# Peptides against a protein of PDB entry 3VZA, part 133

Target 1, 98 residues: chain A of PDB entry 3VZA
Amino acid sequence: RVERLCKSKELFEERLGLEIRRIHNEQLQFIFRHIDHKDPDKPYMFTLSINEQGDYEVTSCTPPLDCISEFQLKVRETNNFSAFIANIRKAFTALSFK
Target 2, 62 residues: chain B of PDB entry 3VZA
Amino acid sequence: AAYVTQLYYKISRIDWDYEVEPARIKGIHYGPDIAQPINMDSSHHSRCFISDYLWSLVPTAW

## One batch from the design tools (peptide; made by RFdiffusion4, then SolubleMPNN)

Design b2_p25_3_s3 (from b2_p25_3, 10 letters changed)
Fold by OpenDDE base, seed 1:
Structure b2_p25_3_s3 (fold): chain B 98 residues (1-98), chain C 62 residues (1-62), chain A 25 residues (1-25)
Amino acid sequence: as target 1 above (98 residues)
Amino acid sequence: as target 2 above (62 residues)
Amino acid sequence: SSNESKELLLQILNSDDESLLSEAA
């Protein structure tokens, strides 16, 4: 089971181009790759926490996204975490063309 | 990696087939309607294309 | 809507046990 879980994580990381890491101060770092077709290893990332009120809070975004605050509001309203992550990736993709 | 893999599933709704050859990207995407199979040869596509395709399966509607 | 994703995040973020960290990683 442990071996399968490790393999599963690796498959998701490679195939989705998304790495999830726990970092200091009770935060998760989401690192997208495979965004820029000219530079597949270029990272696009944000950090996320659950604040004391129990709400999703984006603590950083690199490169910055103008829409990230709106997405934070949307995920708080809808609790649709899947759409939250997918929309962030979509926004990073759009940014990569500029 | 149990919690992280569960989170990946909550995000993507993809379940991989772990028994196929490494170059075969095989699994099932559980969308809001009918589950759809995934079956790709990674040697035929770029990493970016594969990722873009898989993410295209994930709804962005809030 | 469901808060299952948030619960998963909290489980990952609040894990202090080595075994839990291994499972979360």
Scores: peptide ipSAE 0.591, ipTM 0.931, DockQ to the pose 0.371
Fold by OpenDDE base, seed 4:
Structure b2_p25_3_s3 (fold): chain B 98 residues (1-98), chain C 62 residues (1-62), chain A 25 residues (1-25)
Amino acid sequence: as target 1 above (98 residues)
Amino acid sequence: as target 2 above (62 residues)
Amino acid sequence: SSNESKELLLQILNSDDESLLSEAA
């Protein structure tokens, strides 16, 4: 099972182009790659925590997204974490064309 | 890695087939209404295309 | 009950520590 879990993580990372890391101060770093077709390894990332109120909080976003605050609001309202991540990737993708 | 893999599933709703050869991207995407098979030959696509395709399966409606 | 995704995040963030969110589930 452990071997399966390790393989699973690797497959997700490569196929989704999404790495998830725990970083300092109780934050998760979400690193998207495979966004820019001209530079597949270029990272697009944000960090996320659960604040003292128990709410999702984006603590950084690189490159910055104008829509990130709205997405934070939406995920707090809907608790649709999947859509939250997918919309961020969509926004990064749109940004990569500019 | 158990929690992380669970998180990947919560995000993507994809379950991989781990018994196929590495070049084969095979699995199932579980959408809210239907389950859709995934079956791709990675040698025929760029990494970016594969990722874009898989993410296209994930609903963005809140 | 608590949100499952949020609980999962807390589990990751806090290693194997017990979460208040899980207690509320």
Scores: peptide ipSAE 0.586, ipTM 0.926, DockQ to the pose 0.197
Fold by OpenDDE base, seed 3:
Structure b2_p25_3_s3 (fold): chain B 98 residues (1-98), chain C 62 residues (1-62), chain A 25 residues (1-25)
Amino acid sequence: as target 1 above (98 residues)
Amino acid sequence: as target 2 above (62 residues)
Amino acid sequence: SSNESKELLLQILNSDDESLLSEAA
């Protein structure tokens, strides 16, 4: 089962171009690749934690997204984490065309 | 990788077919209303196209 | 919607046992 889980993780990472890593200070790092078709390995990333109030909190975003604060609010309101991540990727994609 | 893979599923709602050849991207996307099969030949597409396509299956409505 | 994703995040973030961390990763 461990091998299946490892394979699953690798497939998700490659096919979605999304890596999820635990980093210091109880944060998760979400690293998007395959965003810029001219530079597929260019990372677009943000870090996320659950704050003391139990709310999703974006602790960094590189490159910065103007909409990230709004998305943080929306995910807190809706608890739709899937839409949260998908919208961030969509925003990064839009940014890559600039 | 159990929690992370579960998180990937919660994000994407994709379940992969792990028994196919490596060049075949096969699985099922479980949308809110329907299940959509995924069946792609990775050799026919760029990595970016594949990712874009798969993410296009994920609803962005809050 | 459900809070399953948040629960998963918390499980990942609050894992202090190495075995649990390895399983979570």
Scores: peptide ipSAE 0.591, ipTM 0.931, DockQ to the pose 0.357
Fold by OpenDDE base, seed 5:
Structure b2_p25_3_s3 (fold): chain B 98 residues (1-98), chain C 62 residues (1-62), chain A 25 residues (1-25)
Amino acid sequence: as target 1 above (98 residues)
Amino acid sequence: as target 2 above (62 residues)
Amino acid sequence: SSNESKELLLQILNSDDESLLSEAA
């Protein structure tokens, strides 16, 4: 099972171009790659925590996204975490063309 | 990796077929409507195209 | 939608070492 889980993680990382890492201060770092077709390994990332109120909180976003605060509000309202992540990737993709 | 892989599934709703050769990207996307098969030859596409395609399967409606 | 994903996040954040926990299971 452990071997399968490790393989699964690797497949997701490569195929989705999304790495999920636990970092200091009880945060998760979401690192998107494969965004810029001219530079596939260029990272687009944000960090996320659950604050003391129990709410999703974006603690950083690199490069910055104008829409990130709105997305944080939306995920708090809907609890649709999938849409949250997908919309962030969509926003990063749009940013890569500018 | 158990929790992280579960999180990947919650995000993407993709279940991979682990029994195929590495060059074959095969699985099932479980969307809100009908489940859609995934079956790609990775040698025919760039990494960016593959990722873009897979993410296109994930609804962005809140 | 439920808080299922949030619960997963908390499990990840509160685990000492996910790999070790997986191996121990």
Scores: peptide ipSAE 0.592, ipTM 0.931, DockQ to the pose 0.277

Design b2_p25_3_s4 (from b2_p25_3, 13 letters changed)
Fold by OpenDDE base, seed 3:
Structure b2_p25_3_s4 (fold): chain B 98 residues (1-98), chain C 62 residues (1-62), chain A 25 residues (1-25)
Amino acid sequence: as target 1 above (98 residues)
Amino acid sequence: as target 2 above (62 residues)
Amino acid sequence: DPNEFKKLMLEILNSDDESLLSEAA
């Protein structure tokens, strides 16, 4: 089971181009790669925490996304975390063409 | 890696087939209405295309 | 469960899974 879990994580990381890391101050870092087809290893990332109110809070976004604050609001409203992550990736993808 | 893999699954709703050769990307995407098979030859596609395709399976509606 | 992802995230943050640890932490 442990081996399967490790393999599963690796498959998700490579195939989705998404790495999830625990970083300081009780945050998760989401690192997207495979965004820029001309530079597949270029990272697009954001960090996320749960604030004292219990709400999702984006603590950083690199490169910056104009829509990130709106997405934060939407995920708080809907609790649709899957859509939250997917929309961020879509936004990063759009940004990579600019 | 149990919790992180759970997170990946809950985000993507993809369940991989772990018994195939490494070059084969095989699994099932469990959408809200129907399950869709995934079956790709990674040697035929770029990493970016593969990721884009897989993410295209994930609904973005809030 | 509207808090499903939130709970899972907290579990990750509180886990001892070294694979999630960042060198930048």
Scores: peptide ipSAE 0.593, ipTM 0.936, DockQ to the pose 0.657
Fold by OpenDDE base, seed 4:
Structure b2_p25_3_s4 (fold): chain B 98 residues (1-98), chain C 62 residues (1-62), chain A 25 residues (1-25)
Amino acid sequence: as target 1 above (98 residues)
Amino acid sequence: as target 2 above (62 residues)
Amino acid sequence: DPNEFKKLMLEILNSDDESLLSEAA
């Protein structure tokens, strides 16, 4: 099972183009690749924490997204974390065309 | 890796088939109402296309 | 469970999971 878990993580990273990292100050970093078809390895990333109030908080976003604050509000309201991540990726994708 | 893979699954709702050849991207996407098979030959697609396709399966409705 | 993802996220943050890169970026 350990081998499968490791393989599973690697498959998700490559196929979804999403890497998840634990960074300082109790944050997760989400790194999207495969966004820019002209530069597949170009990273699009954001960091996320749970603040003292217990709410999701985006602590950084690179490149910046105008919609990130709204998405933070939406995920707090709906608790739909899947849609949260997917919408961020969609926003990064849209940004890559500009 | 257990928690991370759980997070990937809960985000994407994709379950991979780990017994196929490396070049085969095979699995199941579990949508809110239905399950759909995934079966792609990675040699026929760019990494970006594959990722875009897989993410297109993930609902964005809040 | 409205806190499903939060709980999972906290588990990741608190675990010694080799599948996560812990380096500061």
Scores: peptide ipSAE 0.593, ipTM 0.934, DockQ to the pose 0.708
Fold by OpenDDE base, seed 5:
Order: C-alpha cells, then sequence, then structure tokens
Structure b2_p25_3_s4 (fold): chain B 98 residues (1-98), chain C 62 residues (1-62), chain A 25 residues (1-25)
C-alpha cells in the first residue's frame, strides 16, 4: 500500500505538473510546473491556509495574479476547491504568455 | 496516511492505472456526467502538453 | 460535504504522512 501511494503521488506530480508541500505555519504550498512550454520547470506557486474563521486564505502567490482575490472569494462561496485549483492554473498559464 | 493522493484525486478526478509501463499514461477521468478513459503514449508528447491536456479535463465552472 | 476539502487539507497539515507530502521552505 505504501509503495502504491508513493507511486500515485509521483504520477500525479509529474503528469499534472503539480506539487503539494506542507510548509511552516500550517500552510500548503501548491507548485505548478509545466506551465511555460519554453521553460517547463519554471515554478508557478501559491500558498494556502485555513484562517481562524475557517476560511480558505491565499497567503502568497508567485508570480502575482490579479484574479487571486476573486478566486479566494469564489472558493469560499462555492466550496469548489477543484475549480479553484484549476482556475489558478489557467490564470498562471495565461500569465506565461505575456 | 494517504491524504495527499486523496487531494489529487478530489482535485482532478483522475484514477490512474498503475499496472502499465511507465511510458503509458493510462487512467480514467470521472467527470460529472461520463467517465472518460485516458490512454496516452508519453513518448509522443511533451510534459507540458500532457499536463495541459489532463488539466483540460478538469471543469473550471464554479 | 461542503467542508470535505477543508477537512482533507487539515488532515494533511496535521498528519505525519511519512512520504507523501514534502516539507518545504
Amino acid sequence: as target 1 above (98 residues)
Amino acid sequence: as target 2 above (62 residues)
Amino acid sequence: DPNEFKKLMLEILNSDDESLLSEAA
């Protein structure tokens, strides 16, 4: 089971180009790669926590996204975390073309 | 525990086939209506294309 | 469950998942 779980994680990381890391102060770091086709290893990342009110809170975004605050509001309203992550990736992708 | 893999699944709704050769990207995407098979030869595509394709399967509607 | 992702996230943050989640700066 442990071996399968490790393999599963590795497959998701490579195929989705998304790494999820636990970092200090009870935060998750989401690192997207495979965004810039000219530089597949260039990271696009944000950090996320659940604040004292129990709400999703984006604590950093690199590079910055103008839409990140709106997405934070949307995920709080809809609880659609999948769409939240997917929309962030789409936004990073759009940014990579500029 | 297996929480991170659960998170990946809940985000992507992709279930991988773990019994195929490494160069074969095989699995099932469970969309809201119909499950779609995934079956790609990774040697025929860039890493970026593969990721873009897989993410294209994930709905972005809130 | 509207809180399923929050619960899962909290479990990740509070678990000792040995090899599935990388420690990061």
Scores: peptide ipSAE 0.590, ipTM 0.936, DockQ to the pose 0.639
Fold by OpenDDE base, seed 1:
Structure b2_p25_3_s4 (fold): chain B 98 residues (1-98), chain C 62 residues (1-62), chain A 25 residues (1-25)
Amino acid sequence: as target 1 above (98 residues)
Amino acid sequence: as target 2 above (62 residues)
Amino acid sequence: DPNEFKKLMLEILNSDDESLLSEAA
């Protein structure tokens, strides 16, 4: 089972182009790759925590997204975390064409 | 990696087939209506295309 | 469960799962 879990994580990382890391101060770092077709390994990332009020809080976004604050509000309102992540990737994709 | 893989599943709703050759991207996407098969030959697509396709399966409606 | 992702995230943050990603963090 442990080997299966490791393989599963690797498959998700490669196929979705999404790496998830635990970082300092009780945060998760989400690293998207495969965004820029001209530079597939270029990372697009954000960090996320749950603040003292129990709300999702984006603590960084690189490159910056104008819509990230709105998405933070939306995920707090809807609790649709899947859509939250997918919309961020969509926004990064749009940014890659600039 | 148990919790991380759970997070991937909850985000994507994809369950991989682990019994196929590495070049075959095979699995099931569990959408809100019906489950849909995933079956791709990775040698026929770029990594970016594969990722874009898989993410296209994930609803973006809030 | 509207808190399922928060619960899962907290489990990840508090977990001792072996991972190269966690070790690198």
Scores: peptide ipSAE 0.592, ipTM 0.934, DockQ to the pose 0.568

Design b2_p25_4_s1 (from b2_p25_4, 12 letters changed)
Fold by OpenDDE base, seed 3:
Structure b2_p25_4_s1 (fold): chain B 98 residues (1-98), chain C 62 residues (1-62), chain A 25 residues (1-25)
Amino acid sequence: as target 1 above (98 residues)
Amino acid sequence: as target 2 above (62 residues)
Amino acid sequence: EEAERAESKQILQNILNSPDIPVYD
């Protein structure tokens, strides 16, 4: 089971170009790669926590996204975490075209 | 860890086929409607294309 | 689907509370 879990994580990381890290201060870091076709290893990332009210809270976004606050609102309203992550990636992709 | 892989599934709704050769990207995407198979030869595509394609399977509607 | 969507937050909390998951700086 552990071996499969490790392999599963690796496959997701490589194929989705998404790494998920636990970082200090009770946050998760989501690192997108494979965004810029000219620089596939260039990271696009944001950090996320669950605040005292139990709500999703984006604590950082690099590079910054104008839409991140709206997405935070949407995920709080819908609890659609999948759409939240997918929309962020979509926004990063759009940003990569400058 | 189990929770991380669970999170990947909750995000992507993809279940990989772990029995195929590494060059084969095979799995199933469980969308809101009908499950769709994934079956790609990674040697024929860039990493960015593969990722873009897989993410295209994930709905962005809230 | 609401119950299904609620699982994501619980998974996040499980990750944040897991002693087996390393914490990066």
Scores: peptide ipSAE 0.719, ipTM 0.956, DockQ to the pose 0.871
Fold by OpenDDE base, seed 4:
Structure b2_p25_4_s1 (fold): chain B 98 residues (1-98), chain C 62 residues (1-62), chain A 25 residues (1-25)
Amino acid sequence: as target 1 above (98 residues)
Amino acid sequence: as target 2 above (62 residues)
Amino acid sequence: EEAERAESKQILQNILNSPDIPVYD
């Protein structure tokens, strides 16, 4: 069971190109790779917390996304976390085309 | 922990087939309507293409 | 459906509170 969980995490990380880390100050870091086809290992990342009001809050975004504030609003309204992450990845992808 | 894999599932709606050889990307994507199979040979695609394809399965509608 | 979506936030909180998950930085 533990062995399967470890394998599952590794498969998701590699196949989705998404790593999820817990970082200081009660935040999660979402690291996207495989975005730039010319530089597959280049990270695109954002950090997320649950604020005192219980709402999703993006605490950083590297590189910055103009749409991140709108997405934060949308995920608070809909609680559609899947769409939230997917839209961020789509935005990073668009950004990678310069 | 199990929570991380749970989160990956909540994000992607993908359940992997863990019994297949490493070069085979096999699983099921559970969309809002019906489930769809995933079955790719990783040796035929770049890492970026694979990721792009899998993410294309994830709806972006709020 | 709303209940299902609400699970994501709880999972995040579980990760943040898990003693078994390493903290980076």
Scores: peptide ipSAE 0.719, ipTM 0.956, DockQ to the pose 0.852
Fold by OpenDDE base, seed 1:
Structure b2_p25_4_s1 (fold): chain B 98 residues (1-98), chain C 62 residues (1-62), chain A 25 residues (1-25)
Amino acid sequence: as target 1 above (98 residues)
Amino acid sequence: as target 2 above (62 residues)
Amino acid sequence: EEAERAESKQILQNILNSPDIPVYD
């Protein structure tokens, strides 16, 4: 059902604090919220594409993460997209305490 | 929308119970072992806590 | 397991190719 899918998306967005958008130039934008407990609506985001070689490629990261290049390498090696996203969120969380 | 929800599942491995009242966060997390239930009252927790908790269910090992 | 992980990339491609999903600036 279309209504169920819409509700599902909304529940994931709110409960995980993760919004996924399609962006121009064949990119996806991942927007994390609920990271900073003092400012729950503050966004932490990155954009992702599948490059011409078929590999995951992070095209932007705001705020910047020192580990993002390593994570890109790891997800290319393991194809563990779940761990990729979870580790990015963990990194953003750590950054919020700095 | 279908692909987006599929992606959320691939990321989180969570399946929500859509038949409960909005304040109740119920679902199942399908980890590598036995599936674990999720059942919490959102009115008793901050949005950040809820998100942190749910993400804690997601393995970070590559 | 490896095949299942590969599904994530396909889902991403499906999203990127979907005519029904809006594109944000």
Scores: peptide ipSAE 0.718, ipTM 0.956, DockQ to the pose 0.866
Fold by OpenDDE base, seed 2:
Structure b2_p25_4_s1 (fold): chain B 98 residues (1-98), chain C 62 residues (1-62), chain A 25 residues (1-25)
Amino acid sequence: as target 1 above (98 residues)
Amino acid sequence: as target 2 above (62 residues)
Amino acid sequence: EEAERAESKQILQNILNSPDIPVYD
């Protein structure tokens, strides 16, 4: 089972181009790669925490996204975490074309 | 690691087939209406294309 | 569906509280 879990994580990381890390101060770091087709290893990332009110809180975003605050509001309203992550990736993708 | 893989599933709704050779990307995406099979030969596509395709399966509607 | 969506936040909390997951700098 442990072997399968490790393999599963690796498959998701490579195929989705998404790495999830636990970092200091009770935060998660989401690192997107495979965004820029000319530089597939270029990272696009944001950090996330659950604040004292129990709400999703984006603590950083690099490169910055104008829409990140709106997405934070939307995920708090809908609890649709899947759409939250997918929309962020979509925004990073759009940014890579500028 | 179990929680991380659970999170990946909650994000993507993809369940991989772990019995195939590494070059075969095989699984099932569980959408809101219908489950769709995934079956790709990774040697035929770039890493970016594969990721873009898989993410295209994930709804962005709130 | 609401219960299903609430599961994501619980998973995040489980990750943040897990002693088996390394913490990066």
Scores: peptide ipSAE 0.718, ipTM 0.956, DockQ to the pose 0.866

Design b2_p25_4_s2 (from b2_p25_4, 12 letters changed)
Fold by OpenDDE base, seed 4:
Structure b2_p25_4_s2 (fold): chain B 98 residues (1-98), chain C 62 residues (1-62), chain A 25 residues (1-25)
Amino acid sequence: as target 1 above (98 residues)
Amino acid sequence: as target 2 above (62 residues)
Amino acid sequence: DEAERASAKDLLRQILSSPDIPVFE
């Protein structure tokens, strides 16, 4: 099972172009690649924590997204984490064309 | 690793088929209503296309 | 299954508290 779990993570990273890292100060870093078709390895990333109130909190976003604050509000309201991540990727994709 | 892979599933709702050849991207996407199979030949597509396609399966409705 | 039962937030908490997951940065 351990071998499968390792393989599973690698498959998700490559196929979704999404790497998830644990970083300092109790945060997770979500790194999107495969966004810019002209530069597939260009990273688009944000960091996420759970604040003292137990709410999702975006602590950074690179490049910045105007919609990130709204998405944070939406995920707190709906608890739809999947839509949260997917919408961020969509926003990064739109940004890559500008 | 178990928690990370579970998180990937929570995000994508995709379960991979780990028994197929490496060049074959095969799995199941579990949408809110129905499950849909995934079956792609990675050699026929760019990495960006593959990722875009897979993410297109993930609903963005809140 | 277990993956379906655990919320995303619970998984985040588990990851953030797991001694087996390396910390970057």
Scores: peptide ipSAE 0.728, ipTM 0.958, DockQ to the pose 0.559
Fold by OpenDDE base, seed 5:
Structure b2_p25_4_s2 (fold): chain B 98 residues (1-98), chain C 62 residues (1-62), chain A 25 residues (1-25)
Amino acid sequence: as target 1 above (98 residues)
Amino acid sequence: as target 2 above (62 residues)
Amino acid sequence: DEAERASAKDLLRQILSSPDIPVFE
């Protein structure tokens, strides 16, 4: 099972172009790649925590997204984490077109 | 850990077929409607195309 | 299925408290 889990993570990372890291101060870092077709390895990332109130909180976003605060509000309201991540990727994709 | 892969599933709703050759991207996407199979030859597509395609399966409606 | 039963927020909490997951940066 351990080998399967490792393989599973690797497949998700490569195929979705999404890496999930645990970082300092009780945060998760979501790193999107494969966004820019001209530079597939260029990272687009945000960090996420669960604040004292138990709410999702975006602690950073690089490059910055104008919509990130709205998405944070939306995920708190809907609890649709999948749509939250997918919309962020969509926004990063749009940003990559400059 | 299992939690990370479970999180990937929560995000994507994709379950991979782990018994196929590496060049075959095979799995099932469990959307809100009927589950849809995924079956791609990775040698025919760029990494970006594959990722874009897979993410296109994930609804963005809140 | 555990993946279906656990909420995304619960999974995040588990990841953030797991001793087996390395901390980067």
Scores: peptide ipSAE 0.728, ipTM 0.957, DockQ to the pose 0.546
Fold by OpenDDE base, seed 2:
Structure b2_p25_4_s2 (fold): chain B 98 residues (1-98), chain C 62 residues (1-62), chain A 25 residues (1-25)
Amino acid sequence: as target 1 above (98 residues)
Amino acid sequence: as target 2 above (62 residues)
Amino acid sequence: DEAERASAKDLLRQILSSPDIPVFE
């Protein structure tokens, strides 16, 4: 099972171009790659925590997204975490077009 | 870890087929209405195209 | 199954408290 889990994680990372890291101060870092077709390894990332109120809180976003605050509001309202992540990736993709 | 892979599933709603050749990207995407099969030859596509395609399966409606 | 029962937020909490997952700086 451990071997399967490791393989699963690797498949998701490569195929989705999304790495998830646990970082200091009780945060998760979401790192998107495969966004810029001219530079597939260029990272687009944000960090996320659950604040004292139990709400999703974006603690950083690199590069910055104008829509990130709105997305944070939306995920708090809808609890649609999948749409939250997908919309962030879509926004990063749009940003890569300049 | 189990929690991380479960999180990937919560995000993507994709379940991979782990019994195929490495070059084959095979799985199932579970949408709200129907399940869609995934079956790609990775050698025929760029990494960016593959990722874009898979993410296109994930609804962005809130 | 277990994957469907756990909410995304629950999974995040589990990850953030798991001793088996390394912490990056």
Scores: peptide ipSAE 0.729, ipTM 0.958, DockQ to the pose 0.549
Fold by OpenDDE base, seed 1:
Structure b2_p25_4_s2 (fold): chain B 98 residues (1-98), chain C 62 residues (1-62), chain A 25 residues (1-25)
Amino acid sequence: as target 1 above (98 residues)
Amino acid sequence: as target 2 above (62 residues)
Amino acid sequence: DEAERASAKDLLRQILSSPDIPVFE
């Protein structure tokens, strides 16, 4: 099972182009790749924590997204974490065409 | 780790088939209506296309 | 299915408190 878990993580990272890292100050870093077809390894990332109120809080976004604050509000309202992540990737994809 | 893979499932709703050859991207996407199979030959697609396709399966409606 | 039972927020909390998951930064 341990080997399967390791393989599973690797498959998700490669196939979704999404890496999830634990970083300092109780935060997770979400790193999207495979966004820019001209530069598949270019990272698009944001960091996330759960604040003292128990709410999702985006602590950084690189490159910046104008919609990230709205998405943070939406995920707090809906608790739809899947849509939250998918919409961020969608926004990064749109940004890559600039 | 178990929690990380569980988080990937919460995000994507995809369960991979771990018994197939590495070049085969096979699994099941559990959408809100009917579960749909995933079955791709990775040698026929770019990494970006594969990722875009898989993410296209994930609803963005809040 | 334990993956279905746990909320995303609970999973985040577990990850952030897990001694087995390395901290990168």
Scores: peptide ipSAE 0.728, ipTM 0.957, DockQ to the pose 0.541

